# Peptides against a protein of PDB entry 2AKA: the designs that were tried, part 53

Target 1, 299 residues: chain A of PDB entry 2AKA
Amino acid sequence: MEDLIPLVNRLQDAFSAIGQNADLDLPQIAVVGGQSAGKSSVLENFVGRDFLPRGSGIVTRRPLVLQLVNSTTEYAEFLHCKGKKFTDFEEVRLEIEAETDRVTGTNKGISPVPINLRVYSPHVLNLTLVDLPGMTKVPVGDQPPDIEFQIRDMLMQFVTKENCLILAVSPANSDLANSDALKIAKEVDPQGQRTIGVITKLDLMDEGTDARDVLENKLLPLRRGYIGVVNRSQKDIDGKKDITAALAAERKFFLSHPSYRHLADRMGTPYLQKVLNQQLTNHIRDTLPGLRNKLQSQL

## One batch from the design tools (peptide; made by RFdiffusion4, then SolubleMPNN)

Design b2_p13_7_s2 (from b2_p13_7, 5 letters changed)
Fold by OpenDDE base, seed 1:
Structure b2_p13_7_s2 (fold): chain B 299 residues (1-299), chain A 13 residues (1-13)
Amino acid sequence: as target 1 above (299 residues)
Amino acid sequence: TAAAVQEALSLLP
């Protein structure tokens, strides 16, 4: 049996080439969350490389279709520059920035046109994610005054689709009731059927507080539950702390924390990757028959 | 387009 995730990747690439990506309800996972919620860090932790744009404000300004493919080799390929293999992940970051700027211009605006990036790595499971711009309330720099609504409208194009799973990324060091990710997820998935919660910044919570009730799915229940992760701090990133050491520190965090020790085997980035691979594979299996029927009816 | 739909169908099992 062909791997279902690579099959959907070929469909995504084919539809991207025809400019019809927005109209097809392909089984996918959209990543949503406020600015600085830790979305990019979660994706980089999957790859084990620094390759996403970083900075203050809106970092992701176009949807990034990130196709992770387990391989014996490590390299990246963009759909917009077929045949070019990137082995330096800094060059991958620069290409994302350049391709973003090419379409959006210098005004730091957003575009709904996806960037399609495939990463081959021995360190990844087969997984496809759509990284979406972080929700913001305040325009920064030359951003249009309606940027909040533009981002929201862009996110809604993905998350309203029935076959879209939602990876809702929320920081633990902020009020979860005010989570932009969970708010948008609840708007389009009121029964919590399509939403997977990711709780970041568990290491940055105030002393004497914990996210145990959230992670145990008791506070804001999602059918697919919550997974806690610990990303590198900005200091760790600036200090060039490798992601491998960060993943070991994450495991140690969960195992040593009194509130999370009993959950430690169902927490952390490696577990999140496994869950997302399984969830996406099963979701593809369940949705492909309906997708085939829909496509056949268009013919 | 019909061609895009046909290509997509050819990729599906």
Scores: peptide ipSAE 0.290, ipTM 0.870, DockQ to the pose 0.478
Fold by OpenDDE base, seed 2:
Structure b2_p13_7_s2 (fold): chain B 299 residues (1-299), chain A 13 residues (1-13)
Amino acid sequence: as target 1 above (299 residues)
Amino acid sequence: TAAAVQEALSLLP
């Protein structure tokens, strides 16, 4: 079962090399959410390393195809620089920034051209995610005034595809009815068949409030449900708080919280990673026959 | 390209 994700990774790499990535409805998970919703923190928590760009603006400015591969060794490699193994994840961050700037220029523009990053680690499950730019309504710095629409159009290129699953990342300390992630997911997946909800910032909710009804799938039902996570605070990130310690604190949070303790075994980053691996594997299995038929019809 | 499609098909079970 675990071999299906590496298979799709080889397909992704082959199609990326030919420039035909846009036309193939490959089974994938697109990560969507508002700016500062905690998308990058969720991805870094899977790897156990700080490796994504950081900033006050649109951090992700190109789609990042993140291929996690379980391996005995820990290193990263980019499709655009084959043969270079990165063992320092700070160099991975710098390469993402440099490769982004090479294509978008200095004006903090966006590009729909993906960056393909593979991370080998003993600490990951096989999982491929497409990290997408954070939705924003407010242009920052030298961004074009239509940046909101450019981001939206870029997201729509991924999330409209029938074989695309949607990881909708929403912060709990904001009105979930107004979640940018859930809005875009509802637009392209009105029956909630392709959407997995992630609720971040559960530790930052106002005293006497909780997201229990959302996490129990009672408020905005998704067929694939919701998973709550607790990410490192910005202070913890800036202070380089260890991700392993943060994952232990997340587990403690769910177990100790009166509203969430009964859900604790179906919450947190490790459970999310497991669910995503299973969901993606099953989704690949279900879609491969149709993909094969489509490809055969093109011969 | 036909070659890309053939390569993809060769990877598929």
Scores: peptide ipSAE 0.293, ipTM 0.873, DockQ to the pose 0.522
Fold by OpenDDE base, seed 4:
Structure b2_p13_7_s2 (fold): chain B 299 residues (1-299), chain A 13 residues (1-13)
Amino acid sequence: as target 1 above (299 residues)
Amino acid sequence: TAAAVQEALSLLP
């Protein structure tokens, strides 16, 4: 049985090389969420490495097409520097920053031109995600005053596509009814057909509160449901806490928490990765016939 | 381009 995710990766690479990425409704998962919602931490937890830019304000300033490929070896490759294998994930971070700055300049502006990063690892399932800039209302540095709208417009280019699944990342320690991720998802997917909810920061909720109703899909129903995760704290990240240890702590959190214990086998980063792999694979299978017909009509 | 579409189609089952 052909690996459908690697097939779509080849399509993505081919279309990226010709600058036509924006026009093809390829089956993909776009990652959306407010600034500091935990998007980058979720992606790094999949890889088991620190490799994404970190900082205050808008960290992701270009779409990052992150292609995870299960392999016996661990290394990264960028589409813009073919043949260079990165084994140091700090160098991967630096390359993302450098390639971002090369296109956006020093003003911390945004660009809709994707960075294509492939990560080979024995620790990943085959999974492709498009990490998008975090939604914000506050310009930082030399960003234009309309940066909120520029980000929104960029996100809309992805999330309005029919074949785009939406990974909506929301922090539990904030009002979920006001979640930027869930708001944008509801705007473009009002029936909740394309949206997968991720709830981060469950460990940072006020004592006596929980997100059980959300995680049980009772508050804001999504067809594809919600998955809770526990990311490393900023202190843990700064302290270089091992991601493997963090994933063990996440498992312990769900198992020990009275409100989440019954959900623990359907929570956490490893379960999220599995669900996303399965959902993306199925989504590709369902959309490929239509994609073929569309491409044939363009000849 | 037609060439890119043809390449894409060649990759699809």
Scores: peptide ipSAE 0.299, ipTM 0.877, DockQ to the pose 0.524
Fold by OpenDDE base, seed 3:
Structure b2_p13_7_s2 (fold): chain B 299 residues (1-299), chain A 13 residues (1-13)
Amino acid sequence: as target 1 above (299 residues)
Amino acid sequence: TAAAVQEALSLLP
C-alpha cells in the first residue's frame, strides 16, 4: 500500500506552490497552543534536533508545515529553496528565521503564508504537522496592537476545516480551564472528534498536584484522548542538553511518578509520535476519497 | 486553476 503521508506531502507542496493553501481541506494535523505551551519543544523532540526559532513572545510567525520522513539519511529541505540539502540544523533554524523575516519584515508581525520544511531522519516516523503561531493576549514590544486577533484568524483558517485534526498543546502547570488550545479546539470541535490533547510541563506542577484526571480523559473528554509529555526546561535547552537524554528522563518521570506510573506506556514523546503517525495515516485513508470527488467536481 | 486540479488528481491513487 502506498505511503499515505508522503502522498499528502506531495499534495501540500503542489498547493503551496500555487498559493491555494487556505482553501484546500487537506487531511492534516494543526498544532495549537498558547505562547510557551511547549509546541516547538514537542516538534524538536520528534526530530531529536534543535532547529526551531527560540525567544520571548511570538516565536512561530508563519505556519510551519513540518514534514517528517523516515529515511536512512538525516537532512532537511525547504520548498522555497529546492535542491539545497541542510545537514546542520542550526542552518535550518537560521533559514526559518530569514524566510520569516523576508515576508513579515522586522516588526514581529505574522503571515499566513506557510514555510514548508521536510526533514529526513532515521529517528522519525512519517508524520506531517502544521505548527501555528502561539496564541497571545497581550501585544509586546513592536507587535501590532491587534496581533491576538491576527493569530486567532490565522489559526481559524486551519482548525475550522473538517479534515484538520487539532493537536491541542496545554501546559499542566496552568489551569486547564484557561487553556487557549482547548478553548479554540472546543469552539471548532465541540464534540471533541478532531482534537488530540497534549499535556506538557507535567514536571513543573506544584507538589501535591497532578494531571491524572486530565490524562485519564475524565476532566475534559476528547475522543482521541490526551498524551502527557515532559520537555526539556529552558535551562536544559540553553545548556544544550541532549534530546535523547531528555527522552530517557521523560520515561523515568512517568514510571517513577505515583499518579502516572499506570499510564506510563501511553505517555511520552515516542508514544505521541506513534499515535500521531497512526491517526494521520488512518485519517488520510478516510478522507482521500472525498477529496478526490471534490477535485473531480471542480473540473 | 484547472491545471492545479489536474495536477492534484494526478497525484491521487
Scores: peptide ipSAE 0.298, ipTM 0.875, DockQ to the pose 0.480

Design b2_p13_7_s3 (from b2_p13_7, 6 letters changed)
Fold by OpenDDE base, seed 4:
Parts: sequence; C-alpha cells; structure tokens
Structure b2_p13_7_s3 (fold): chain B 299 residues (1-299), chain A 13 residues (1-13)
Amino acid sequence: as target 1 above (299 residues)
Amino acid sequence: TQAAVEEALSTLP
C-alpha cells in the first residue's frame, strides 16, 4: 500500500513529459488559498527547508507538482532538468523562479504549465501536492488587469476534477466566512466531500478570540475536517529560524492554548502531513480502478 | 514516453 503515491508520481511524470497533464483526472491534492494565506509555509514545513519563492504579490505563478518521497538521502530533482540533484534548497528556489520566468516572462504573468519537483528526504512522508497560485484581486507590476480571473480559471482546471482533493488554506486572523479557499472549495465541492481545511495563523488571532468552532468542524462542516497549523512568522523566516524549532513551537502553542489543548493531538504540521499521506493513499486506492479503465480505453 | 505510460499502466494493480 505504501507504493501507491510513487506509482501515481510515475504517471504524473509520464503525462507531464507528453504535455497531456490537463486531460487526465489523476488522484491529486490541489493546494488553494488567498495570497499570503500561508500555503508556501505549510509546504516548506513538510520538507523542513526554505525552497519556495517568497515576496510580495503572487509568488506561485505556475502549478508546482511537489512530490515528497521518503528516502534515506535529502535532495531535490526537477523533471525539466533530469539527472541534476539539488542538495541546496536555495538553489531549488532559484530554479523554480528561473523556470517560472522562462515561461511567463518578466511581466509576472501566470502559466498553467506545471513545474514538477521531487524532494527526497528522511523527514517527509510520501505525499504529492499541487501548489497553485494564490487568489488575488489586485494586479501587481505588469500583471494583466484580468489576473484574478486568469488565476481562478487555472484553479478551476484542477479543482473541478472529480479525483482532485482540495487542500483549502485559510488564515485564522481573517474572516473565515470570507476565505477565498473555502469559497472556491464550496463552489466545486458544495457537500465538502473533497475538501480538507487548513487553518493557519492561529497564533495571530486577536486576544480573546479563537478558531475552536472551525477546528471542531462546527462552523463550516467538511467531511474531511480541519487541521490547524502555526507557521513561522515573517520575522522568523527573515531571521532564518529553523523549521524544526518552529514545529516544536507549534506543538507548544496547541498544548498551552486553553481553546486548543484538547485538540492538540489532531493539530499541527506533522499531523497534517500524516493525514494528507493517508487521505491521498486511500484516494488513490479508491480511484485507481476507474483510472486504469479510462487509460486502457485511450490506448 | 508512450512506453513509459504503458509501463506505468502495467504496474497498476
């Protein structure tokens, strides 16, 4: 059973190589959320490395197929530069930026063409995620005035697919009823069958407020529930605070918080990673017979 | 590429 995610990874790589990525409803998890919702920080916390583009505005401008593979070694590989092993994760960040700019140009435009990145690490569970551009309403720089709609249309190409699970990332320090992630998820998954809620920035909520009702699945029920996480602050990121230390601080946050202490064993980045691994594995198992039949009919 | 897809398909349970 542990080999199902690597199996789908081989299919993803094969289909990426032939340019047919858009037409196959592969079992996958698409990561959605507003700009600055904390999506990149969640993904970096899984790897334990800083490797995603950072900055103001839309940082993710192409879909990033992030394939995490548990391994005794730590390195990254891109599908577009086969045979090059990256051990410096800053070089991984630079390659994502360069490969993005190569396709989109300097205008900060978007492209639906995925970047395929595989990360081998002893610190990860087998997990594949598709990081998608952050939803935004305000064009920045030379972005086209319709960039909001271009992003939405690109997201819809992923999240409308029946075999796509949705990792909806929402910040707790913003009105969750207005969450871009939960809105788009509800549009394409009105029964909440395919959506996993992630609540970030729980440490940045106003004093005397909490997200307990959301995390207990009482406010906006999802069949797959919600998981709270605490990411590094921007100051901690800029100060190069170690992710391992941040994960320990996250655990301490949940254990010490009066509203979350009873949930602490079902919260935090390590629990999220475990849940996503299990959810994806089960989802692949359930969808694989149908996928096989579809692929056989196209041969 | 087609061979890789076929190989991947052959490994499907």
Scores: peptide ipSAE 0.042, ipTM 0.747, DockQ to the pose 0.725
Fold by OpenDDE base, seed 5:
Structure b2_p13_7_s3 (fold): chain B 299 residues (1-299), chain A 13 residues (1-13)
Amino acid sequence: as target 1 above (299 residues)
Amino acid sequence: TQAAVEEALSTLP
């Protein structure tokens, strides 16, 4: 059976090249969450490399179509610079920053125009994610005063589509009832059919508190459930702590925590990757017949 | 545009 994720990647690239990205409900996973929710850290943990922009405020300012492809080789390619292979992931980060600034300017504004990044790696499962700007309520620097609404409108262009799965990233050390990710997901997916919950910062919860009821799908039920992850601290990121060591620490965290030990095999970044690969593959399989019919009717 | 869509469709199972 041909790998369905690479097939949809070819469709995504073709549609990106012709500017028709907006009109096709391609099976995809949109990543949503508040600023500092840990979205970028989750994506970097999938690749095992530091390659996403970092900083204060809105870091992701364009949709990033991140196409992970399992390969014997490790390199990245951008759709906007075809034929250039990036083997240094710092150069990948710099290219994302440069290409973002080229379109948005210096005002730290946003653009709905995607960046398409393909990462080949032996350390990834086939997975395509659309990283979206972090939801914010407070403009920073020269950002327009309506930046919150601009971000929201951009997110809505993705998450309202029926074939869009939603990876809702929420920090555990914040009130889940106030999660921007779960709020937007519930608005467009009120039955929780398209939403996958990711709970970050489980290691930063106050002593005597836990997210067990959330992770057991008891507090805000999602059909696709919740997966807890432990990302590197900002100090660990700044100190260039190895992601492999962080993934080992994450596994140890779940296994050693009284509230999470029984869930440990259904938690952590490697399990999240597997679940997302499986769910995306199944979702593509279910949506392809309808997509084919729609595309044929447009010819 | 049409050729790219046709090519993409040809790759669908």
Scores: peptide ipSAE 0.052, ipTM 0.759, DockQ to the pose 0.609
Fold by OpenDDE base, seed 3:
Structure b2_p13_7_s3 (fold): chain B 299 residues (1-299), chain A 13 residues (1-13)
Amino acid sequence: as target 1 above (299 residues)
Amino acid sequence: TQAAVEEALSTLP
């Protein structure tokens, strides 16, 4: 049986080439969360490389279709520059920035037009994620005054689709009842059928507090549950701390923490990657017959 | 192109 994720990747590439990205309900996972929720750090931890734009405010300004492909080789390819293989992940970051600026201009505006990035790596499972701009409440710098609504409208184009799974990324060191990610997920998925919760910054919670009830799916139940992760600190990123060492520290965190020790085998970035691969594969299998029939009726 | 969509459909199981 052919790998279902690479099959959907070919459909995504074909639809991106014709500009119909918003109209087709492809089986996919959209990543949603507030600014600084840790979305980009989760994606980089899957690859084991620093390759996403960084900075203050809204850094992701276009949807990034990140296609991870398990391979014996390590390189990246963009759909907009076919035939160019990137082996330096800093050049991947620079290409994302340049291609973003080419479409949005220099005013830090947003565009709903995706960037399609494929990463081949021995360290990844087959997985496709759509990284979306971080939700904001306050325009910063030269951002348009309606940037909050522009981002919301862009997210809604993805998360309202029935075949879209939602990876809702929320920081544990903020009130989860006020999570922008969980709020938008609850609006479009009120029964919690399409939403996967990710809880970041568990290491930054106040002493004597924990997210145990959330991670045990008791506080805000999702059918697909919650997975806690520990990303590198900004100091660790600036210090170029190795992602492999960070993943070992994450495992140690869950195993040593009194509130999370019993959950440790169902927490952390490697477990999240495995769950997302399995859930996406199953979701494609379930949706593909209906998608095929729909597409055949339009030809 | 429509041809790219048709090609992608041909690869669907």
Scores: peptide ipSAE 0.051, ipTM 0.760, DockQ to the pose 0.709
Fold by OpenDDE base, seed 1:
Structure b2_p13_7_s3 (fold): chain B 299 residues (1-299), chain A 13 residues (1-13)
Amino acid sequence: as target 1 above (299 residues)
Amino acid sequence: TQAAVEEALSTLP
């Protein structure tokens, strides 16, 4: 059986090339969360490379369609720059920034036009994610006063679609009841059928507190459950701590923590990758017949 | 648009 994820990637690239990305309900996973919730760090941990824009404020300003493809070689390709292979992931970061600025200008505006990035790596499972701009409440710098609503409207274009799964990224060191990710997910998926919870910053919780009830799916039940992850700290990133070493530290965190030890085999970035690969594959299998019928009816 | 939809359909099993 052909890998269903690469099949949908070809469809996604074809629809991107014709500007119809917004109109087709392709089976996909949209990544949602507040600014600094750890979305970009989760994606980088999948690749094992630093390649996403970083900084204060709105970092992701266009949807990033990140297509991970298991391969014997490691390189990246952009749909807007066909035939160029990037082997330096710093150059990948710079290309994302340049292509973002080309469309949005220098005023840190947002655009709904996706960037399509394919990463071939021996360290990834086949997985496609749409990284979306982080939700913000406060415009910073030269951002338009209505930037919160512009981001929300952009997110809604993805997450309202029935075939869109929602990866809701929430930091554990903030009140989960106030999670922008879970709030938007609940608005468009009130029964929690399409939402996968990711809890970041579990290592940054106050002493004597834990997210056990959340991770056990007891506090805010999602059909697809929650997965806890531990990302590199900003200090670890600035110190150029290797992602492989960070993944080992994440495993150690869950195994050693009294509240999470019993969940450790269902936590962490490698488990999240497996779950997302399986969830997306199954979701494609379930949606593909309906998608085919819809496309045939448009001919 | 039609050619791209046809191409997309040709990729579907």
Scores: peptide ipSAE 0.049, ipTM 0.752, DockQ to the pose 0.596

Design b2_p13_7_s4 (from b2_p13_7, 5 letters changed)
Fold by OpenDDE base, seed 2:
Structure b2_p13_7_s4 (fold): chain B 299 residues (1-299), chain A 13 residues (1-13)
Amino acid sequence: as target 1 above (299 residues)
Amino acid sequence: TQAAVEAALSLLP
């Protein structure tokens, strides 16, 4: 079962190498959410390393195809610089920034051309995610005034595909009815068949409030449900708080919280990673016969 | 390309 994700990774790499990435409806998970919704923190928590760009603006400016591969060794490699193994994840961050700037220029523009990053680690499950630019309504710095629409159009290139699953990341400390992630997911997946909800910032909710009804799938039902997570605070990130310690604190949060204690075994980053691995594996299995038939019809 | 489709099909079970 675990071999299906590496198979799709080889397909992704092959199609990326020939420039045909955009036309194939490959089984994948696109990560969507508003700016500062906690998308990057969720991905870094899977790896256990700080490796994604940081900033007050649109951090992700190109799609990042993040291929997590369980391995005995820990290193990263980019499709655009084959043969270079990165063991320092700060160098991985710098390479993402440099490769982004090479294509988008200095004006903090966006590009639909993916960066393909593979991370080998003993601490990951096989999982491929496409991290997409954060939705924003407010241009920052030298961004074009239509940046909101450019981001939206870029997201739509992924999330409109029938074989694309949607990881909709929403912060709990904001009105979930107004979640950019859930709005775009509802637009392209009105029956909630392709969407997995992630609720971040559960630790930042106002006293006397909780997201229990959302996490129990009662408020905005998704077929694939919701998973709550607790990410490191920005202060914890800036202070380089250990991700392993943060994952232990997340587990403690769910177990100790009166509203979430009964859900604690179906919450948190490790459970999310397991669910995503299973969901992606099953989705690949279900879609591969149709993909094969489509490819055969093109011969 | 046809070659890319053939290569992809060769990877599929």
Scores: peptide ipSAE 0.342, ipTM 0.898, DockQ to the pose 0.485
Fold by OpenDDE base, seed 3:
Structure b2_p13_7_s4 (fold): chain B 299 residues (1-299), chain A 13 residues (1-13)
Amino acid sequence: as target 1 above (299 residues)
Amino acid sequence: TQAAVEAALSLLP
């Protein structure tokens, strides 16, 4: 059977090249969450490399179509610079920053025009995610005064599509009722059919508190459930802590925690990657016949 | 465009 995720990658690349990304309801996973919710850290933990922009405020300012492809070799390619293979992931970060600034300028504005990045690696499963700008409530620095609404409108272009799955990233050390990710997901998916919950920062919860009821799908039920993860701290990132060591520490966290030990085999970054690969593959299989029929009706 | 639709259909099984 043909690999369905690589097939959708070719469709995404073709539609990106013609500027029609916003109008096509492709089977995809959009990643949503507030600023500092841990979205970029989750994506980097899949690759096992530091390659995404870092900073305070809005880090992701364009949609990033991140296409992970299992391969015997490790390198990255951008759709906007065909034929260039990146083996240094710091150069990947710099290219994202440069290509973002080329379109948005230096005013920290946003653009709905995606960056298409493909990463070949032996450490990844086939998986495509659309990383979206972090939701914010307060403009900072030189950001446009309406930046909150610009981000919201950009997210809505993706998450309102029926074939879009939503990876809702929420920090555990914040009130889940105030989760920007779950709020936008509930608005466009009121029955929780398209939403996958990710709970980050479980290691940063106050002593005597836990997210057990959330992770057991009891507090705010999603059909696709919740997966807890433990990302590197900002100190660990700045200290260049190895991602492999961080994944081992994440496993140890879940196994040793009294509230999470019984869930440990259904938690953590490796399990999340597996679930997303399976769910995306199944979702593509279910949606492709309808997509073909829609395209045929436009001829 | 019609050409874009045709190109997309050519990629689908």
Scores: peptide ipSAE 0.337, ipTM 0.897, DockQ to the pose 0.470
Fold by OpenDDE base, seed 5:
Structure b2_p13_7_s4 (fold): chain B 299 residues (1-299), chain A 13 residues (1-13)
Amino acid sequence: as target 1 above (299 residues)
Amino acid sequence: TQAAVEAALSLLP
């Protein structure tokens, strides 16, 4: 059986190449969350490399179609510069920044035009994610005063699609009832059928507090549940702390924490990656027949 | 476009 995720990747590439913002409801996972919720850190932890733009404010300013492909080799390719293999992930970061600025200008504006990035690695499972701009209420620099609504409208273009799964990323050190990710997910998926919750910053919770009820799916139930993760601290990122060491520390965190020990085998970045691979594969299998019929009706 | 739909269908099993 052909790998279903690579099949959808070929469809995504074909539609992106023709400039059709695919009105096609392709089976995909959109990553949503507030600014500084830890979205970029989760994606980098999947790859095991620092390659996403960092900074204050809105860092992701275009949709990033991140296609992870299990391979014997490690390199990245952009759809906009076909045939160029990137082996330095710092150059990948710089290319994302340059390509973003080329389209949006230097005003830190946003664009709905995706960047398509494929990463081949022995350390990844086949997984495609659409990283979306972080929700923010405060314009930075010369951003338009309505930037919050521009981001929201862009997110809605993805998350309203029936075949879009939603990876809702929320920090544990903030009130989950106020999670921008879960709010937008609840708006477009009121029955919680398409939403997977990710809880970050579990290591930054106040002493004597925990997210156990959330992670046990008791507080804000999602059909697909929640997965807790521990990302590198900003100090660890700035210090270029190895992601492999961070993943070991994450495992230790869950195993040693009284509130999370019993969940430890269903927590952490490696488990999240497995779940997303399985969920996406199953979702593609279930949606492809309908997609084929829709396409045939458009001939 | 029709060509895009045809191309997509050619990729589908």
Scores: peptide ipSAE 0.339, ipTM 0.897, DockQ to the pose 0.445
Fold by OpenDDE base, seed 1:
Structure b2_p13_7_s4 (fold): chain B 299 residues (1-299), chain A 13 residues (1-13)
Amino acid sequence: as target 1 above (299 residues)
Amino acid sequence: TQAAVEAALSLLP
């Protein structure tokens, strides 16, 4: 049996090449969350490399279709520059920035046109995610005054699709009731059927507070539950702390924390990768027959 | 659109 995730990757690439990506309800996972919620850090932790644009404000300005493929070799390929293999992940970051700027111009605007990036690595499970721009309320720099609505409209193009799973990334050090990720997820998935909660910044919570009730799925129940993760701090990133050491520190955090120790085997980035691989594989299996029938009816 | 649909169907099992 062909791996179902690589099959959908070939479909995504084919539809991207013909400019029809937005019209097809492909089984996929869209990553949503406020600015600085930790979305990019979660994706980088899957790869074990620094390769996403970083900075203040809107970092992701185009949808990034991130196709992770388990391989014996480590390299990246872009759909827009086929045949070029990137082995330096800083060059991957620079290519994302350059390709973003090529389409959006210098005004730091957004574009709904996806970037398709495939990463081959021995450290990944087969997984495809669509990283979406972070929700913002305040325009920064040369951003248009309606940037909040432009981002929202872009996110809605993905998350309204029936076959779209939603990875809702929320920081634990902010009021979860005010989570931009969970708000947009609840708007398009009111029964919590398509939403997977990711809780970041658990290490940055105020002393004497915890996210136990959230992680136990008791506060805001999602059918697919919540997974807590601990990302590198900005200090750790600036200090070039490797992701491998960060993953070990994450495991130690959950095991040593009184409120999370009993959940530790169902927390952290490696568990999140496994769950997302399984969820996406099962979701593809369940949705492909309907997708085939829909496509056949268009012929 | 038709060529896209045909291409997609050719990839599906």
Scores: peptide ipSAE 0.338, ipTM 0.897, DockQ to the pose 0.444

